# Peptides against a protein of PDB entry 4ASU, part 24

Target 1, 270 residues: chain A of PDB entry 4ASU
Amino acid sequence: ATLKDITRRLKSIKNIQKITKSMKMVAAAKYARAERELKPARVYGVGSLALYEKADIKTPEDKKKHLIIGVSSDRGLCGAIHSSVAKQMKSEAANLAAAGKEVKIIGVGDKIRSILHRTHSDQFLVTFKEVGRRPPTFGDASVIALELLNSGYEFDEGSIIFNRFRSVISYKTEEKPIFSLDTISSAESMSIYDDIDADVLRNYQEYSLANIIYYSLKESTTSEQSARMTAMDNASKNASEMIDKLTLTFNRTRQAVITKELIEIISGAA
Target 2, 83 residues: chain B of PDB entry 4ASU
Amino acid sequence: FTFASPTQVFFNSANVRQVDVPTQTGAFGILAAHVPTLQVLRPGLVVVHAEDGTTSKYFVSSGSVTVNADSSVQLLAEEAVTL

## One batch from the design tools (peptide; made by RFdiffusion4, then SolubleMPNN)

Design b1_p9_7_s4 (from b1_p9_7, 4 letters changed)
Fold by OpenDDE base, seed 5:
Structure b1_p9_7_s4 (fold): chain B 270 residues (1-270), chain C 83 residues (1-83), chain A 9 residues (1-9)
Amino acid sequence: as target 1 above (270 residues)
Amino acid sequence: as target 2 above (83 residues)
Amino acid sequence: PPFVPSSLP
């Protein structure tokens, strides 16, 4: 490589490093906010899931319609955040299909659509885009819940798949149950709950769905920002190492050029 | 007893004496060993009676309340403010 | 179409 080639490459990598460092700082700021907002959201969401755990709601095996909600975002450069969710969605869909279940999919975030479109296009009910530019709100979750309820797909049981935040360096893709109104109403374990009006139960289920979706969005966002921060840090470090290597190469090449020129001067003067 | 909104936690697995909640079917008090029930909140006042005798008041907009067989309670409001 | 795209506000 010529000195000019090395210099051009150095300039390019230095620019990339500046971009990745800047993106790291932006991700760090968004992460700090997301983590703060996740604390109450987790209590709220886990509280909503408590009924399903305590009541041990079971879906009869003869029920065939299953819904999978995958939660991610539109934005890349965050490591395995999107692929992890998509992988688990694929696995779950395959397992359910093997069990003779009908599977439909809702994708939250354009990345889910992008990854699964080719292989699962016929299973999608709806996809949501413009996810991840701003922190998710309860209003956003309510919109998703409403679209699900109005989709006309009469699922018996569902699952919501999202990345749960553990720490700055760790997330885990998890699955939580989604139950239809009919499944909740017919569950034997619900018999212990005193004379619940059907209208009350319907409204309760609507809140529950919105609550769980909201929770999943907050977990996903926190995980994503943390992963992006880490990815940008790694990219910046890799760029730094490459700059160091290229700088050494530049210096060696420069010395070789100088030596060659000196030899040519000496030999030409001869 | 857990009482939270999407943005704020007021109680997290706390022991309380009584919680008064505004529901669509009417206001009711949740005491120790209350029968399991599911209710939907209407806009109104939540009153939490602590074991030490202190009383806290909150305004809620909407949401749900769950009383489980194990006496755990989840009060989940869409919006809530301390009064 | 196999799915309907929607946008969050």
Scores: peptide ipSAE 0.050, ipTM 0.922, DockQ to the pose 0.048
Fold by OpenDDE base, seed 2:
Structure b1_p9_7_s4 (fold): chain B 270 residues (1-270), chain C 83 residues (1-83), chain A 9 residues (1-9)
Amino acid sequence: as target 1 above (270 residues)
Amino acid sequence: as target 2 above (83 residues)
Amino acid sequence: PPFVPSSLP
């Protein structure tokens, strides 16, 4: 490579490094906020799931309609955040189909749609876009819940799939159950609960749905920002290493050019 | 006893003597060993009676309350404020 | 069924 070529490449990589460093800082700020907001959201969401864990709600095998909600975002450059959710959605859909169940899908975030539209287009009920520009609110979760309830799809059981935040360096794709009103109402394990009015149970279930969606959004957002921060940090480090290597190459090439020119002058082969 | 909103935690797996909650069917008190139940909150006053005798008051909007067989309680309000 | 796009508020 000529000195000019190396210089051009150095300039390009330095510019990339500046961009990745800036993106890292933005992701770090968003991560810090997301982590703070996740703390109460986790208590709230886990609290909402306590009934299902304690009552051991089971869907009868004769019930065949299953809903999968995949939670992600619209925004890239965050490692395997989107692909992990999509992979688990595909696996779950395949397992359910093998069990003879009907599967429908809701995608939260345009990346889910982008990954699954070719292979699962017929299974999608709705997809949500404009996810990830701002932190998710309970209002956002309520909108998603309402859209599901208004979809007319009478599922028996569902799965919400999202990335649970573990640490700045770790997330885990997890699944939590969603149950229909009919499934909860008919569950034998619910018999221990005092006489519950049907309207009360319906309203309770609507809150439960919104609660788990909100929780999943907060976990997903925190995981995404953390992963993006890490990805941008790694990109910045890789760029730094490449700059160092190219700088050494530049210096060696410059010395070689000078030596060649001197030899040409001395030999008269100029 | 767990009491939280989406944005704030008031109690997390705490032991309390009694919690008074406003529900759609009326206000009821949750005592130790209360029978399992599910209720929906109406706007109103929540009163938490701690084991040490301290009483705390909160205003809540909509939400839910769950009393489980193991005596665990989850009070989840859409909005809640300390009074 | 076709994708029905919705946006978060």
Scores: peptide ipSAE 0.051, ipTM 0.918, DockQ to the pose 0.049; fails the geometry check
Fold by OpenDDE base, seed 4:
Structure b1_p9_7_s4 (fold): chain B 270 residues (1-270), chain C 83 residues (1-83), chain A 9 residues (1-9)
Amino acid sequence: as target 1 above (270 residues)
Amino acid sequence: as target 2 above (83 residues)
Amino acid sequence: PPFVPSSLP
């Protein structure tokens, strides 16, 4: 490589490093906010899931319609955040199909669509975009919930798949159940609950769905920002190492050029 | 007893004496060993009676309340403020 | 079914 080539490459990598460092800082700020907002959201979401855990709601085997909601975002450069969700969605869809279930998919975030559209296009009901520009709100979750409820797809059971935040360096892709109103109302385990008005139960279920979606969005966002921060840090470090290597190469090449020029001068070949 | 909004936690697995909640079917008091129930909140006053006799008041918007068989309670409001 | 794109508000 010529000195010019090396210089050009150095400039390019230095620019990349600047970008990745900047992105790291942005991700760090977003992560810090997301983590703060996740604390109450987790209590809220776990509280909403408590019914399902305690009531041991079971879907009858004859019920075949299953919904998978994958939660991610539109934005890349966050390691395996999207692929982990997609992988679990694929696995779940395959398992359900093998069990003779009908599977439909909702994608939260364009990345889910981007990963799954080739193999699962026929299973998608809806895909939500513009995820990740701002922190998710309960209003956002409510919109998703409403869209699901208005989709006309009468699922019996569902799964929401998202990345649960563990730490700045760790997330885990998890699944939480979603149940239809009919499934809840018909569950034997629900018989212990006092006579619940159908309208009340419907409204309750709407809140429950929104709550779980909101929780998943908050977990996903926190995980994503953390992963992005880590990814950008790694990218910055890798760029730094490459800069060092190229700098050494540049220096070596420069010395070689100088030596050659000197030899040419001394030999009179110049 | 858990009482939270999407953005704030007021109680997390706490022991309380009584919680008065405004529901669409009417206000009711949740005591120890209350029968399991599911209700939807209406805008109104939540009153938490602590075991020490302290009473805390909150205004809530919409949401849900769950009383489980194990006497655990989840009060989940879309919005809630301390009064 | 085809994708039905939607956006978060």
Scores: peptide ipSAE 0.068, ipTM 0.923, DockQ to the pose 0.049; fails the geometry check
Fold by OpenDDE base, seed 1:
Structure b1_p9_7_s4 (fold): chain B 270 residues (1-270), chain C 83 residues (1-83), chain A 9 residues (1-9)
Amino acid sequence: as target 1 above (270 residues)
Amino acid sequence: as target 2 above (83 residues)
Amino acid sequence: PPFVPSSLP
């Protein structure tokens, strides 16, 4: 490579490094906020799931309609955040299909749609875009819940799949159950609760759905920002290493050029 | 007893003497060993009576309250403010 | 279409 070629490449990589460093800083700021906001959201979300765990709500095996909600975002450059959710969605869908279940999918975030469109297009009910530009709110979760409820799809049981935040360097893809009103109302374990009005139970279920979605969005966002920060840090380090290597190559090439020019002068070939 | 909104936690697995909640069917008090129940909240006043005799008041917009067989209580409000 | 695209507000 000529000195000019090396110089151009160096300039390009240095520019990339500046971009990745800037993105790292942005991701770090968003992560810090997301982590703070996740603390109450986790208590809130886990609290909403408590009934289903304590009541041990089970779906009868004869029930066939299953909903999968995959939670991610529109934004890339965050490592395996999207692919991990999509992988688990695929696995769950395959397992359910093998069990003779009908599977429908909701994708939260355009990346889920992008990954699963070719293989699962017929199973999608709805997909949501414009996810990840701002921190998710309870209002956002309510919109998703409302769209599900208004879709007319009468699922028996569902699975919400998202990345749970563990630490700045770790997330885990997890699944939480979603139950239909009919499944909840028919559960034998619910008999221990005082005579619950059907309207009360409906309202509770709808509210719980929004709560669980909100929780999943907050976990997902925190995981994503952390992963993006790490990815951008790695990219910046890789760029730095490449800059060092190219700089050495540049110096060696420059010396060779100078030596060649000196030889040409001495030999009279110049 | 857990009392939280999406953005704030007021109580997390705390022991309390009594919680008064505004429900669609009416306001009622949750005492120790209350029978299992599930209700939705109407806008109104929540009063938490701590074991030490301290009372705290909150205004909630909507939400749910669940009392389980193990005496655990989850009070979840869409919006809640300390009064 | 197999799915309906929507946007979060």
Scores: peptide ipSAE 0.050, ipTM 0.913, DockQ to the pose 0.048; fails the geometry check

Design b1_p9_8_s1 (from b1_p9_8, 4 letters changed)
Fold by OpenDDE base, seed 5:
Structure b1_p9_8_s1 (fold): chain B 270 residues (1-270), chain C 83 residues (1-83), chain A 9 residues (1-9)
Amino acid sequence: as target 1 above (270 residues)
Amino acid sequence: as target 2 above (83 residues)
Amino acid sequence: PSIAPVLPV
């Protein structure tokens, strides 16, 4: 490589490093906010899931319609955040199909659609876009819940798949159950709950869906920003190492060029 | 007893004496060993009676309340403010 | 709400 080629490459990598450092700082700021907003969201979301755990709500085995909601975002450069959710969605869809279940999919975030479109296009009911530019709100979750309830797909049981935040360096892809109104109403374990009006139960279920979706969005966002911060840090470090290597190569090449030119001068002057 | 909105936690697995909630079917008090129930909140006042005798008041917009067989309660409001 | 549904094409 010529000195010019090395210089061009150095300039390019230095520019990339500047971009990745800037993106790291932006991700860090968004992460700090997301982590603060996740604390109450966990209490709220876990509180909503408590009924299903305590009542041991189960779907009868003869029920065949299953819904998978994958929660992610539109934005890349965050490591395995999107692929982890998509991988678990694929695994769940395959397991359910093998069990003779009908599977439909909702994608939250354009990246889910981008990954699964070729293999699962016929199973998608809807994809939600414009996810990840702003922190998710309860209003956003309500829109998703309403669209699900109005989709006309009469699922018996569902699964919401999202990345749960553990720490700045760790997330885990998890699955939580979603139950239809019919499944909740028909559950034997619900008999202990006194005189529940059908209209009350319907409204309760609507809140439950919105609550769980909201919780999942907050977990996903925090995990994503943390992962992006880490990814940008790693990219910046890799760029730094490459700059150091290329700088050494540049210096060696420069010395060789100078030596060659000196030899040519000495040999031509003879 | 857990009482939260999407953005704020007021009580997290706390022991309380009584919680008065505004529901669509009417306001009722949740005491120890209350029968399990599911209710939907109407706009109104939540009153929490602590074991120490203190009383706290909150305004809620909407949401749900769950009373479980194990006496755990989840009060989940869409919006809530301390009064 | 900033989130918008998109139907499968």
Scores: peptide ipSAE 0.144, ipTM 0.937, DockQ to the pose 0.047
Fold by OpenDDE base, seed 4:
Structure b1_p9_8_s1 (fold): chain B 270 residues (1-270), chain C 83 residues (1-83), chain A 9 residues (1-9)
Amino acid sequence: as target 1 above (270 residues)
Amino acid sequence: as target 2 above (83 residues)
Amino acid sequence: PSIAPVLPV
């Protein structure tokens, strides 16, 4: 019974190790692509954020509607990628609520919804699914941006929360601001940008939102794939160690069984 | 001066003499110390005039251009190709 | 497949 159990466990763990090793290789390939695609995306996204940083756009304190966009994916087995975003979303939501703000949430990726639904269900406007099967495109970002703008929620300010890629072993959950058209148009610091047609500004904002979302998706994807690669590597190593331990146990148990059988034969007690 | 698409960077914090951009309100040239402005790109030609007198031409589809008070410029095209 | 919005149910 015990040898059979150990053998069954060994087989199971070996199969898991094969799966995790395969997943590691897939994640590595996706990571390499994501990292290449992140380089221009950073320039593009940082460029879009430059206005907000340089113009020091501020939302009036009397404005109460705040949007939180959490960016992750539908896919698990990537360490703390989703939980890090969710944790920061929760923290931000709590801080905003404490400040008397109304908070609504958009989840990019089903994992955000999965984590936050029980505690924040009433705050969700929309969740985007089918995130993480393919690399995100600008078209995907545009869909998200358009849905946000058409959601009917007239937010004054927002926060986009995502994992910024640092290295293959490091990411940082970060927040970037999102501003409504009204907030941008009414900002005192925007007065230097004179003679901007309202339609131009609207279109500009649509691009800005799409650009920032696209950037966040690229950062998130790269972070996720690197984290998954690491997680699968760790899982494979853990499986290897467990296989070694179980193999030793198997050998010891086998020896004990053989010894017992020999004793029974020698003693005639069989 | 930064000029990029989602997939390609053409200029990253470069110093240029002038950038001609096609906007919905018309084409205009961005010079050093141009007044701050926000514009939306229309399909057309972008011409970058380098400080050394060289000119580069690009076709862009749509996007945005930002001229900031500090004279930094972000030209962000949805699609762009070198000509 | 493109990213698709799902409304809270």
Scores: peptide ipSAE 0.197, ipTM 0.936, DockQ to the pose 0.046
Fold by OpenDDE base, seed 2:
Structure b1_p9_8_s1 (fold): chain B 270 residues (1-270), chain C 83 residues (1-83), chain A 9 residues (1-9)
Amino acid sequence: as target 1 above (270 residues)
Amino acid sequence: as target 2 above (83 residues)
Amino acid sequence: PSIAPVLPV
């Protein structure tokens, strides 16, 4: 490579490094906010899931309709965030199909659709877009919950799949159950709960669904921003190493050119 | 006893003496070893009676309350403010 | 709301 070629490449990598550093800072700011907002959201969401854990609600095996909600975003450059959710969705869908269940899918975020559309297009009920530009709100979760409830798909049980935040360097793809009103109402373990009006239970279930969706969105967002921050940091470090290598190559090439020119002058060779 | 909104935690696995909640079927008090129940909140006042005798008041917009067999309680309000 | 549903095409 000529000195000009190396210089051009150095300039390009330096520009990439500037972009990745800037993106890291933006992701870091969003992560810090997301982590703060996740703390109450986790208490709220885990509190909503407590009933299902304590009541040990089970769906009868004869019921065949299962809903999978995959939670991610529209935004890339965050490592394996989207692929992890999609992989878990595929695995769950395959397991359910093998068990003779009908599977329908809701994608939260366009990336889910982008990954699964070709292989699972017939199973999609709806995809939600414009996810990840702003922090998710309870209003956003309510919109998703209402759309599900109004979809006309009478599922018996569902799975919400999302990335749970562990630390700045770690997330885990998890699954939480979603139960239909009928499944909750028919659960034997619910018999211990005193005379619950059908209207109360319906409203309770609507809140529960919105709560779980909200929780999943907050976990997903925190995980995504953390992963993006890490990815941009790694990209910046890799760019730095490449700059160092190219700088050494530039220096060696420059010395070789100078030596060649000196030899040509001394030898009188044209 | 856990009491939270999507954006704020008021109580997290706390021991309390009594919680008065406004429900769609009427206001009721949750005592220790209350019968398991599910209720939906109406707009109104939540009153938390702590074991030390302190009383805290909150306004809630909507939400749910769960009393489990293990005496755990989850009060989850869509919006809540301290009074 | 910032999130919008899109039906499959």
Scores: peptide ipSAE 0.188, ipTM 0.935, DockQ to the pose 0.047
Fold by OpenDDE base, seed 3:
Structure b1_p9_8_s1 (fold): chain B 270 residues (1-270), chain C 83 residues (1-83), chain A 9 residues (1-9)
Amino acid sequence: as target 1 above (270 residues)
Amino acid sequence: as target 2 above (83 residues)
Amino acid sequence: PSIAPVLPV
């Protein structure tokens, strides 16, 4: 490589390193906020899921309509955040299809669409965009919940798939169940609950869905920012190593050029 | 007893004597061994009576309350503030 | 069915 080529490459990598360092700092700030906001959101969301666990809500096997909600964002450069969700969505969709279920998909975040559109376009009901620009709010979750409820797709059971935050270096793609109003109302285990009005149950289910979505968004956001921070740190380190290597190469090449020029001068071959 | 909003936790798996909740069908008190029920919150006052006699008041906007067969309670308000 | 984009508020 010529000195010019090495210099150009050095400049490029240094610029990349600056960008990745900046992105790391931004991700770190967002992560700190997300982690703080996740604490109450987790209690809130897990609280909403408690009914399904305690009541042992089950969907009859003869029910065929299943909804998969994949939760991620529009933003890239966060490692395997999106691909992990998409992978689990694909696996779940395939398993359900093999079981004779009808599967429909909702994508929260454009990245889900980007990954799955080609192979699963016919299964998508809706994709929510502009996810990840700001921290998710309960209002955002409510919008998603309402859109789902108004979609006209009469699912029996669903799965919400998202990355659960474990630590700054760890997340796990998880699945939580969502149930239709009909599934909940028809569940034998619900018979112990005292005289629940249909309207109350409907409203309750709307809140439940919004709560679970909100929780999933908070988990996803925290996981994403953490993963992005890690990815940008790794990118910055890799860039640093490459800069060091190229700098050594530059120095060696420069010395070689000088030596060559000196030899040419001395030999009269210049 | 768990009482939380999306942004704040007031009680997390706590033992309380009684919780008074404002529901769309009417306000009711949740006592120990209350029958399982699901309700939706209306804007109003939540009053938590601790076992030690301490009473805490909260204003909630909306949400849900679940009383389970195991006597666990999840009070989930969209917005809640301490009074 | 085609994918419909929705913007969260």
Scores: peptide ipSAE 0.084, ipTM 0.926, DockQ to the pose 0.033; fails the geometry check

